# Ledger of designs, part 135: peptides against a protein of PDB entry 5VZU

Target 1, 271 residues: chain A of PDB entry 5VZU
Amino acid sequence: GRTLEDIFHEHMQELILMKFIYTSQYDNCLTYRRIYLPPSRPDDLIKPGLFKGTYGSHGLEIVMLSFHGRRARGTKITGDPNIPAGQQTVEIDLRHRIQLPDLENQRNFNELSRIVLEVRERVRQEQQEGGHEAGEGRGRQGPRESQPSPAQPRAEAPSKGPDGTPGEDGGEPGDAVAAAEQPAQCGQGQPFVLPVGVSSRNEDYPRTCRMCFYGTGLIAGHGFTSPERTPGVFILFDEDRFGFVWLELKSFSLYSRVQATFRNADAPSPQ

## One batch from the design tools (peptide; made by RFdiffusion4, then SolubleMPNN)

Design b2_p21_2_s2 (from b2_p21_2, 6 letters changed)
Fold by OpenDDE base, seed 1:
Structure b2_p21_2_s2 (fold): chain B 271 residues (1-271), chain A 21 residues (1-21)
Amino acid sequence: as target 1 above (271 residues)
Amino acid sequence: MDFSEVPDLPLMTSDKEFPVL
């Protein structure tokens, strides 16, 4: 029978062949679109911009990271046989932080899966609850007939009164030990390791992360067939590096900032 | 590029479109 390795090599050859066919058959059908860098905002988690991503078998790709309030998005600038350019390869929910366990428990894929799926279920519940409040409000604008009822006028002011009784009751200061919420030390990086059985194309990933968030990745068949959003973890390493763990795929993608400066890359001001 | 280090993304077998990245 074919080994997993044989099937992998066949698939890699197919992807290379598809890429070759797309590049060679459509040589005359190239549509060029200008890309603009997203404006940076003070509330952005990191500076938005271009990142080089590693998508396993597809090699090195370019994504645009942008921020949209409590959401971040990775948009493909390069396409592949599965996900075309312009698609949102990752969508990050900055409301839903992932707390990684200790370094020993981070090696357990089932523990990471549990944490991510619990957050996924909370996100789903919040979406259902917010959908119900928007539905009920529209029903009852019955036609209020404009009856013109009149101008009645009055009046009065009354003024009472002063009483000042001073009762001293000296209730003991109960020591409410306000457990000073130690300001979450937002600045010290947590040790980071990929779970066992999560594949990384590059073992040279940062071994310390700043923050993690729940997110979803876009996956599809060849030609963008059956596109779906799968759960994952966005890992912020530093200002120039982030990762995404594709939970269902057991894969890790590393993204590194493109350090090239582009002239006239700013979006035109909306007229 | 050594392609031997490329993780098994869900294999598109010719007969089953498995979603990949």
Scores: peptide ipSAE 0.017, ipTM 0.556, DockQ to the pose 0.076
Fold by OpenDDE base, seed 5:
Structure b2_p21_2_s2 (fold): chain B 271 residues (1-271), chain A 21 residues (1-21)
Amino acid sequence: as target 1 above (271 residues)
Amino acid sequence: MDFSEVPDLPLMTSDKEFPVL
């Protein structure tokens, strides 16, 4: 039978060939669109912009990182055989921080998997609850056909019943301890290591991280077939580097800021 | 570029996920 290595080698050759076909087709049909950099906001986790990503066998890709309130997005600037340019390769929920365990437990893929799947379930519950509140508000505008039901006259009656005493039961308002959003201490980075069995194209990744967040990555078959979102971890290393752990794929992508200064990359002010 | 030692990401093909070796 074909070994896993034979299947891998055949698949690698197919991907390289597909990538070559796509790149060679692009060379013949280059529609240049100006890409504008997202405006930076004070509340952005890091400066938005272009990052070069490593996607294992897919090679080097360009992703634009942008911030949208409590969400971050990685948008593909370069396409690959699976996911075309313009797709959101990663979507990060900045409300759902991942707390990494100690360095010993970070090596355990099952521990990372547990943490991520627990957060995924919370995100799913919050989406279901928020969907119900939006649903109940629309239901009650049934057209009241105003049937003109007639003028029945009923008259009566008066009774005065009396002065029931004010019981001042001063129920203390239970202090809803607003779980103080611990201010994101931009403290010293925690030690970071990939779990055993998570593949990285390069072992030269930062060994300290500032913050981690729950996110989803987009995966698809060749030609963007059966696109789906898989759970993952966004890892902020520094101002110029982030990673994404693709949980189901057991893979890590490192993204590094493109250091090139683009003149006139600012979006035109809306006139 | 020697790609011979680059552990491939499991890629979704049209019909299968190939595991990372």
Scores: peptide ipSAE 0.012, ipTM 0.549, DockQ to the pose 0.074
Fold by OpenDDE base, seed 4:
Structure b2_p21_2_s2 (fold): chain B 271 residues (1-271), chain A 21 residues (1-21)
Amino acid sequence: as target 1 above (271 residues)
Amino acid sequence: MDFSEVPDLPLMTSDKEFPVL
């Protein structure tokens, strides 16, 4: 029977052949677009920019990380046979932090799956509720024709009603100790390990992470067929490294900042 | 770097649309 290694070798040959066919056939039809680095904002989780991703079968990919308020986006700068350049490979919801369990429970894929699926359901509910409020608010501004109702002048009188004594009802202010959300300890990385059965090309991933967020990854068939968003975990390791756990694929992608300085890559100031 | 041990992303066989990254 075919070994897993035989199947892997055949598939890698097919992907290389596909890449060769695409590059050779479309060489004359390439549309070049200037890429600008996104401007950094003070509220950005890390400096936006180019990151080098390792996707297993596809090899080296370049992703642009950018911040959009409470969302982050990874945009493919390099396309692959499945996802073309310019697509958002990952979308991160910075409202939905994922707290990883202890290192023992982090090895349990089912525990990570539970946490991610619970957050996915919350995100879905919030999208449904916000869709209803935006829909109802626009419907009621029918043009009320302002019929000019006439100015009736009613004048009436100044009655002086009396001295009602202030009852001293000393309602104790129940000190609702707003549990001060302990400022998320922004400084100390938590121990990090991939769940058992999550594939990573590099065993050399950071063993500590700063924080995790819910996200979705884009997946598709060859030629961008049947594109869908799958749930995952964005893992911030440091200023220069992040990861994405593809939950359904049981895969991990590591992204490292491109250290190259690009002259004239800054976005033109919005006029 | 021995590339042999880590199963890559689920192998798209051309005949089965497995969604890949």
Scores: peptide ipSAE 0.018, ipTM 0.536, DockQ to the pose 0.082
Fold by OpenDDE base, seed 2:
Structure b2_p21_2_s2 (fold): chain B 271 residues (1-271), chain A 21 residues (1-21)
Amino acid sequence: as target 1 above (271 residues)
Amino acid sequence: MDFSEVPDLPLMTSDKEFPVL
C-alpha cells in the first residue's frame, strides 16, 4: 500500500507543480498593485502590519493583519494554489475570548474542540437575535387606527385574616465570599501548548500566550474551489507573534511580524 | 532540502479529503 511518506511526497510534488503552474501562468501578464499598511489605532490589540505565516505544505506566506473595531482580519498578500491573494485567510472575533484550560487539559484536543464549538454556537445565536431585531423594527409602522372601545367595570373586596407569632431565630448570614473574578492579569501570559494531534510545522512556537479569541479561517480546494469558513482559535503570543489553530484541519499556523521598514507604505490620509 | 521533516496539513481527516488552506 502507499505509505504515509509516499502520500506526503506525492502531495508535496503536486503542490510544487501547482505553484510552478500558477507562477508560470502569471509570467505573461503581471499586474502590480500598491499595498498600504493599515494605520495603527490606540484600541488595536497589537500594531497592524505584515506577518509571515506558515501554512504547513503551502510554506511561507505573507498576511496583512488589520483591525476593524471588535474584529481582526488576516488578508493574504501572497496567494497559493488554493486561496488567491486579497482573500481574508482569517477573521477574528475580539468579542469572543477563548479561555484556555490548564496546561494538562490544553493537551486534550477534544477539550479545545468543545470550547471552540460552544463559542461558535454563541456567535451563531447572537447573529440570529440581531437579525430578528432588524426584522421586527420594520413591521410596527402599521397605522394607529384609533379604536375607542369601552368601559368594563367591577368587582370585589375580600377580607381579613390574622395573627401569628414572632420567632426570633437569628441565622447568621453566611458570608458568601463572592469569589472576586480575579481581573485576568493583563500582564502575565499563561503557559501554552498545542493539543496532541495538532500538526505544527515548527515546534519552536511560543510556550506562553497572552490571550486567545474565536475566529474563522478560509479553506478551499485547488483553484479556489468550494471556499468555506472553518472554526479556529486566534492565539496572541506577543506584539510580533500570533498563531491560528485550524480546528477541523487539526493544524497550527504561526505568524511572525515582518521586521522590514517600508518607505511610503502609509495609506493616504482620507481627504 | 529534506521536505520529509515538514509535516503537511492532514489532507484527510476521518476518511474525507478536506480543502486545504
Scores: peptide ipSAE 0.018, ipTM 0.548, DockQ to the pose 0.071

Design b2_p21_2_s3 (from b2_p21_2, 6 letters changed)
Fold by OpenDDE base, seed 5:
Parts: structure tokens; C-alpha cells; sequence
Structure b2_p21_2_s3 (fold): chain B 271 residues (1-271), chain A 21 residues (1-21)
């Protein structure tokens, strides 16, 4: 039978060939599109912008990180043989924070898997509940047959009087000040390690993280075949670095901010 | 920049070979 090493060698040759075909196709038809950096907002978890990422076998890629309320998005700026440019490679739910266990239990992939799958199920339930409330409101436009019922006359019945009793009772509405969840203080970073059996292209990843969130990653076959969303963990290390653990893939991608200053990269102000 | 190609093994799912990202 083919060994795992043979399958791996064949797959690597295919990926190299696909990358070569892809890059060679770019040489023949370069469409230049101007990319605008998303404007930074005060509520953004970190400054949005370009990040260089490593996907294990796929090598170095560029993603745009952007914030959309309680969601973050990684959009591919560079495509690969599987996921073309412009696709949303990662989607992060900033409502669903993941608490990592202690450093010993972080090494256990099954513990991370349990935590992520429990959050995935909560996200699924919230989506189902919110989908039902939106669905029930639209159903009752039955066709009101406009039968023209005849204009029977408005009888003017009379004006009776004035009684004025002033009952005082000023029940103070207790302002339930919804405690605005303070923007999560830049808490002291926690020790971070990848679970055993999670592949990392580089063992030189930050060993301290600020916070983690539930997210989904986009995976597909060559030529963007059968695209699907897999569960994962977004790991914020600092202002310039984040990671994504692809749970089903047992892989880790590290993203680092592109430090290049781009002139005129700001979106034109809507005049 | 040494592009160390770390060999990621293709995930064989029961129904589809997904190339590892």
C-alpha cells in the first residue's frame, strides 16, 4: 500500500504543481486591483490591516483582517490552489470567547476540541433561535381580499365631561443600567502552547496569548471544490500577531502584521 | 527566507481527501 510518506510526497508534488500553474497563470494575465485598508474603529480588537499568514503546506499568504461589529474576518488577498483570493478564510465570533485551560491541559487536543465544540453548539442554537423570530413575523400577509364594504355614516356621539383626579404615584422606573460589559481590559496574557498533534509550520509562535475566540475557517479541495466551514480557535497574541487553530485539520496558522506602510491605502472618504 | 516546507498530511475524511490548508 502507499505509505503516509508516499501519499504526502504525492500531495506535496501536486501542491507544488498547482502553485506553479497558479503563479504561471498570473504571469499571463495580471489584473491589478487596488486594495483599500479598512478604517480602524475604536471598538476594533486590534488595528485592522494586512497580515502574512502561513498555512502548513500552502506556505506564505496575505490576509486582510477586518472587524464587523462583534465579528472579525480574515479575507484572502493572495489565493492558493484551494481557496481563491477574495474568499473569507476565517470568520471569528468575538461574542464567543474561549478560555484556555492551564498549560498542562492546553497540551490535550481533546480538551481543546471539547471546549470548541461546546461553543460551536451554543453558536448553532443562537442561530436557530434568531432564525425563528425572523421567520414568524413574515407569514401573515394573507391576501386581504379588499371587499369594498359600504361607507356607513359616522354618528357624532357626544362630548362628556371633565373629572380630574390627580393620583400622584411616581414609581421611579429603576434604571436597570445594563452594565455595559467593559471592553475586555487588556488582561495579562496567559501562557500558551499548541496541543500535542497540532501541526505548526514554525515552532516559533508566541508562548503567551491575550485572548481566544471561537471561529470558523474555510477549507476546500483544489479549484475551490466542496468549500466548507470548519470550527477553530482564533488566538490573539498581540497587536501585530494572531493565530488560528484549525480544529479538524489539527493545524495552526500564525499571522503577523505586514509592517510595510502603503501610501494611499486608505479608502477614499465618501464625499 | 528559508521556506521550510513543513509537510502537512492531507486529511483523509471518509468521503473526501481535503488538502490540508
Amino acid sequence: as target 1 above (271 residues)
Amino acid sequence: MDFQYVPDLPLMTSDKEFPVL
Scores: peptide ipSAE 0.018, ipTM 0.550, DockQ to the pose 0.101
Fold by OpenDDE base, seed 3:
Structure b2_p21_2_s3 (fold): chain B 271 residues (1-271), chain A 21 residues (1-21)
Amino acid sequence: as target 1 above (271 residues)
Amino acid sequence: MDFQYVPDLPLMTSDKEFPVL
């Protein structure tokens, strides 16, 4: 039978051939669009910018990481046979932190799967509840015919003054020390390992992580056919590295910051 | 035919049950 290696090799050849066909079509009108780096904000989890990712058989891809309030987005800058550049390859919900178990239980794919699917269900419930509140609020704008009720001039009722006095009593209300949630110290990273059966193209991934979040990845067939969002885990390693675990695909993509400095890559100031 | 450069994926091949990322 074909091995997983044979299937991977055939698939790599197909992708290389497709990339070659697309790039060798010299008669194609290529439209170039200037890409600007997203501005950094104080509340950004890390500095936004360009990251190089490894997507198994696709090889090296360029993703723009950007922050949008409580969401992060990885937008494809490069493109391949099934998902266009300008598509959001990953969407991260910074409201839904994933707590990784201990290192022993991190090796169990089913534990990670359980944790992610529980968070996915919460996200779905919150979307349904927020959809109902937005739906009920629009129904009550019946046309109130504003009959112009006449402005009756209400009179100047007067300024009465007086004095009174004094009483003392001094009961001390106890200091309810509201425990200010200390901003989570950039503490020692949690030990990190991929679950057994999750494929990584690079065995040299960071063995400690700072934070994990629920996210979704975009997947599609060739030609962007049947695009769907699959659940996953965003793993923040450091300022320059993050990963994404594609849960249903049982794969891991490592992203590393592009260290190249781009002159004039800042967005033009809104004039 | 304006082939809009269909830019880069994570792999789901339409024909193979295993999207290899």
Scores: peptide ipSAE 0.019, ipTM 0.539, DockQ to the pose 0.140; fails the geometry check
Fold by OpenDDE base, seed 4:
Structure b2_p21_2_s3 (fold): chain B 271 residues (1-271), chain A 21 residues (1-21)
Amino acid sequence: as target 1 above (271 residues)
Amino acid sequence: MDFQYVPDLPLMTSDKEFPVL
């Protein structure tokens, strides 16, 4: 029978051949669009920009990381046979921090899976609740053509006098113990390890992470068939490196900042 | 140092709609 290695080698050859065919067939039909670097904001988790990602068999890809309020987005700059350029390969919810357990429990895939799925359910509930409030607010502006009912002259009822004595009900101020927001220990990274059974192209990933967030990754068949969002974990390692754990795929992608300086890459001012 | 070739998941089989990255 074919080995897993034979299947992988054939698959890699097919991907290279597909890439070659696409490149060669579309050479005369390529529409070039200028890419602009997203503007940096003070509240951005890290500097936005280009990152090189490694997607297993796809090899080296370029992703643009950008920040949109409480969301981060990874947009494919290089497409592959599944997901074309310009698609959002990852969407990160910066409202939903994931706290990783200790290193022993981080090795347990089921523990990571539990944490991610609990966050996924919270995100789903918040989207349903916010959708309901937005729906109810629009329903009540039916145009009441208020026909102008004629102004009946409301008689001036006389001003009765002022004698309300102020009762000094000394309600004790209940000490609202402000739950001291534990200052996000913004500086010390936590030890990091991939769960057992999560595949990484290499074991040379950062063993310390700053923060983790809930996110979704885009997956699709060849030709962008049946595109769907799978749950995952965005892992911020440092200013120049992040990862994404694809929960359902049991895979890890490492992204490293492109250190090249681009002239004239700034986004045009919004006109 | 045995480079255990962690087979990158065959994300795409040409014949099967496996959702891939």
Scores: peptide ipSAE 0.018, ipTM 0.536, DockQ to the pose 0.087
Fold by OpenDDE base, seed 1:
Formats: structure tokens, sequence, C-alpha cells
Structure b2_p21_2_s3 (fold): chain B 271 residues (1-271), chain A 21 residues (1-21)
């Protein structure tokens, strides 16, 4: 039977052929659009900008990372046969942190899958609850009957009620030593390993991560057919590196900051 | 400019069986 490797190899050849056809046959109709770097904000998880990513068979791609309040987005700058340029390849929910287990349990794909799916269900519930509150507020604009002004001034007085006594009862407050929740050590990176059966194009990924978040990745067939959002894990390694685990695809993409300086890449100030 | 529909080469992989990134 065809192995998974054979299917991936055939698919890689097809993607290369499609890319060649698109670049060679449509060469006469290239539209160039200027890309601006997103402004950095103090509350951004890391500096926004261009990252080079690896998408399994697709090779090296350029993604723009940007921050939008409690969401981060990876936008394709380079398209492929499945996902065109300008699409949001990843959307990260910065409200929903993923807690990775210990290094032994991180190797278990089913454990990571459980954790991610539990977070996905919480995100779904929060979206349903927030949808209901917006619906009920529109009902009762009853008619503004214009009823009239009258002015009356009633002034009533300052009654002085009395002096009740200081009962001393000295009940010893039992020292409930509130176990000070040790502030989660935000600073020390945790050991990181990919689950068994998650494919990585590069085995040289960082073995320590700062934090993880729930996110969704965009997947599609060729020509952007049947586009879907699949659950995944955004992994922050450092200021210049992040990853995304595509849960359903059992794939890992590593992203590294583009170190090139671009002149005049700042967005024009909104006049 | 008429988008000449280049007939999609019949993709040997069905789009639905192998969605990619």
Amino acid sequence: as target 1 above (271 residues)
Amino acid sequence: MDFQYVPDLPLMTSDKEFPVL
C-alpha cells in the first residue's frame, strides 16, 4: 500500500508542479502590493513583524505576525497552492493559555490532544454565552410618553439615631495561612518536545518554550477549496522564534524572525 | 481581461482527503 511518506512525497511533487505552473504561466499578470510592518505596542507578546516559517511540504514561507488586543495573527505574505497570500494562516487566542504537561507526558499526542480540545470547548462556550447577552438588550423601547414637569421641593429632615455600644468580643482569627499561590514562575522556560507522531521538517527546534496558547490554523485544498479552521497550539520559544502545532494534521511549523532591516516599511500615519 | 480558466490539472490527491496548510 502507499505509505504516509509516499503520499507526502507525491503531494510535495504536486505542490512544486502547481507552484511552477502558477509562476511560469501567470508571470505576465503579477500585481505588486506594498506591505507595511505593523506598529509595535507595549502590550504585544513579542515584537510584531516578518517571520520565515516552514510548512511541511510547502517549504519556506513568509508570515507577518501582528497583535490585535487579546488575539495574535499570522498572515501569509507568500502564498502556496492551498492558502493564498493575504490569508490568516494562524489565529492565536491570547486569553487561552495552554499548560503543557511534564516532558514525559508531552510525548503523548493524546494528552496534548485532550488539553487542546478542552480549551477549544471552553472557547466555544464563551462564544455562545457572549452571543446571548447581545440579543436581549434590544426589546423594550416602549413609547416615550411625554409626561410633564412638576417641580415639588420636599425638604425632610436629619434624624440623629443613637449611640450603640462597642461589644469587644475578641474572637481569635484563626490563621488560615492562605497558601500564597506562588506566582507562576513566568520567567523560566519549560522543557519542550514534540509529541510522538507529530512531523517536523526540522528536528532542530528549541527544546525550551516560554508559554503556549490555544490557536487555530487555516487549512484548505488546492486552489483554496473548502477552507477550514483547525485547532492547534501556538508555542512561544523566544523573541525571535515561535511554533505552531497543527493538531489534526499532526504537523509542526517553526517560525523564525526575518533579521533584514526594511527602509520605509512603516505604515503611513493615518492622516 | 478574461480570466482564462486554466483547467485545474486533475489533482491526483483529492482536496478533501489531504487538506494542507
Scores: peptide ipSAE 0.017, ipTM 0.509, DockQ to the pose 0.119

Design b2_p21_2_s4 (from b2_p21_2 with F1M H5E T15D L16K)
Fold by OpenDDE base, seed 4:
Structure b2_p21_2_s4 (fold): chain B 271 residues (1-271), chain A 21 residues (1-21)
Amino acid sequence: as target 1 above (271 residues)
Amino acid sequence: MDFTEVPDFPLMTSDKEFPVL
């Protein structure tokens, strides 16, 4: 029987062959588009820009990290046989922080899975509720042509007088100002380890992370067939490194900032 | 290349069109 190694070798050869066929067939009709770096904003979690990621058999890929209010996006700059260039390989919801447990419980994949799926359900509920409010608000502006009903003069009823009943001093119960949980000091990284059974091409990932967020990754078959969003965890390590845990795939992708300086890479000002 | 590492995408083991990233 074919070994797992034989199957992986054959599959890697097929992916290389597909990449060669695609590059060779499109060589006659390549449309080049200029890529612009996203503008940095003060509220951005880290500086936006180009990151290099490792995707198993695909090797080194380039993604653009950008910030859009309470959302971050990883846009694929290098396409592959499954996901074409320009697709959003990851979408991060910066409203939904993932709190990782201690290192002992971080090794448990089922604990991470529970935490992520609970956040996924909250995100789904919020999307349904916000969809209902936006739907009900648009339905009531039917043009009621209010025909001008004639102004009947309502008579002035007289001003009866000033009986001053004494104010009972109802002692307001002091609102226990819920001590605003001090935003967990953004400065000290927590210890980080991948769960057992999550694969990573590189075991040399950062062992401390700053913060984690709920996100979704895009997966598809060859030729971008059956594209779907899978739940995951965006992990911010530092200013130059982030990761994504693909929950259903049980895999981890590490992304590192491209340190190359690009001249004239700034986006044109929106006219 | 040490191919003894479990590939990052276990979906590569299914006879299905591999949903890769």
Scores: peptide ipSAE 0.020, ipTM 0.553, DockQ to the pose 0.082
Fold by OpenDDE base, seed 2:
Structure b2_p21_2_s4 (fold): chain B 271 residues (1-271), chain A 21 residues (1-21)
Amino acid sequence: as target 1 above (271 residues)
Amino acid sequence: MDFTEVPDFPLMTSDKEFPVL
């Protein structure tokens, strides 16, 4: 039978061949587009810009990170056989923070899966509720004045009754010590480890993270067939590094800032 | 760098072309 190694080797060869075919088919017809770096805003989680990402067998890709209020987006600058350039490879919801457990429980993939799927369901509920409020606001065409049909009158009754016993019992108000939400110490990163069974192309990933958020990644077959969004976790390590855990794929992508300085890459000021 | 040591995407056992990243 084919070994797992044989299957991985065949698939890696297929991806390399497809990447070569896609690059070579366009050798005679190159369209160049100018890329502008997104302007940095004070409310941005980190400085926006170009990151080099690792996508399993796809190798090294370039992604533009940008911020859009309470959302972050990773846009492919380099395409691959599955997802063309210009697609949003990741979309991050900065409203939905993922709280990672202790290191022991972080190693449990089922625990991470539970946490992410609970957040996915909350995001889905909020989208349904917000869709209903936007729908109902158009439907109130004014009620026609239906005439007042009359006021029939009934009825009475009664009565009872008395008793008064006074029992004093002065139960002391137990001071519900409001467990002060320990202000998430914004300064000290938490210890980080990938769950067992999550594959990483590089074992050299940061072992401390600042914060995590719910997000979705784009996946597709060859030639951008059947594109869909899969749930995942955005992991901020530092100003220059973030990760994405692809939950369904059990894979991890590490992104590192491109340190190259680009002249004239600033977006023209909106006139 | 031996590219063979990088675990590829877990082969989803379905005959569907892997939705890759």
Scores: peptide ipSAE 0.019, ipTM 0.552, DockQ to the pose 0.092
Fold by OpenDDE base, seed 3:
Structure b2_p21_2_s4 (fold): chain B 271 residues (1-271), chain A 21 residues (1-21)
Amino acid sequence: as target 1 above (271 residues)
Amino acid sequence: MDFTEVPDFPLMTSDKEFPVL
């Protein structure tokens, strides 16, 4: 029977051939559009910009990281045979932090899967609840023809009333020491390891991470067929590196900042 | 600028559904 290695090799050859055919079809009509770097905001988790990512058999791709309030987005700058350029390869929910377990339990794929699927279910519930509140609020604006009832000028009456006295009684309310949530020490990286059975093309991934968030990744067949969002984990390593664990695919993509400086890449100021 | 309007590169359709990234 074909081995998993044979299947992977055949798939890599097919993807290379497809990329070659696409590149060779460009002979006659290339449309170029300028890409601008997203503006950096003070509340951005890291500086937005271009990252180079690894997508298993697809190899190296370019992704634009941008921040949109409590969401981060990775947008493909390079397309592939499955996902075209301009698609959001990853969408990160910065409201839903994932706490990684200890290093021993991080090796257990089923533990990571449990944590991610629990967060996915919370996100789904919040979307259903918020959808109901938005739906019920729109139904009640029937056009009430508010007839203009004439505003009678009701008068100023000034009444001054008086004095009442100062009763003392000094009941001591007990100190409920609210355990101050210690501000998560933004400085010490947690030890990080990929779960057993998660594939990485880059064995040289960072062994410490700052924080993790719930996210979804986009997957599709060739020609962008049957596109779907799969659950995953965004791993922030540092200012220049993040990862994404594709839970269902049991794969890890490492993203590293493009260190090239682009002149005139800033978005034009809104006139 | 919403980057959603990146022109679609002409993608070849393959009958092989590899769910890839």
Scores: peptide ipSAE 0.020, ipTM 0.507, DockQ to the pose 0.324
Fold by OpenDDE base, seed 1:
Structure b2_p21_2_s4 (fold): chain B 271 residues (1-271), chain A 21 residues (1-21)
Amino acid sequence: as target 1 above (271 residues)
Amino acid sequence: MDFTEVPDFPLMTSDKEFPVL
């Protein structure tokens, strides 16, 4: 029977052949579009911009990271046979932080899977509840009852209510020890390791992360067939590096900031 | 590319019906 290795080699040969066909035979069909860098905002999790992402067998790709309120988006600048350029490869929900377990339990894929799927279910519930409130408000166009006439301005007077006395009752301040919400320890990176059985093209990923969020990744067949969103984990390492764990694919993509300076890369101000 | 690496995507097939990254 075909081994997993045979299947991998056949798939890699197909991907190389497809890339060759697109670059050599269909070169005359290429449309060039100017790319603009997204503006940075003070509330952005990290500086937006271009990142070099690893997509396993697809190799090195360019992704634009941008922020949209409580959402972050990775948009493909380079396409592959599955996901074309301009698609949102990842969508991150910055409302739904993922707490990674300790380093020992991080090696357990089933534990990470449990945590992510519990967050996914909460996100689905919140989307259903918010959908119901928008539906009920349209029903009561009550009848256009007729215009009754302008009744007059009655001006009645400012009665002076009296001087009630200053009872001093010295109720003891019960020391409600407000449990000081320990300021979320935002500053110290936690130890990070990939779960056993999650593949990474490069084992040289950061071994500490700042924070994690729920997200979805876009997957599709060749030619962008049957595109769907799969659950995953956005891992922020530092200002220049993040990762995405593709839960269903059991894969990890590492993204590193493009350090190149681009002239005239700012979007024109909306006129 | 070391082609002896375990497939990064277990759903990587030459079949267009299987979703991949």
Scores: peptide ipSAE 0.023, ipTM 0.557, DockQ to the pose 0.086

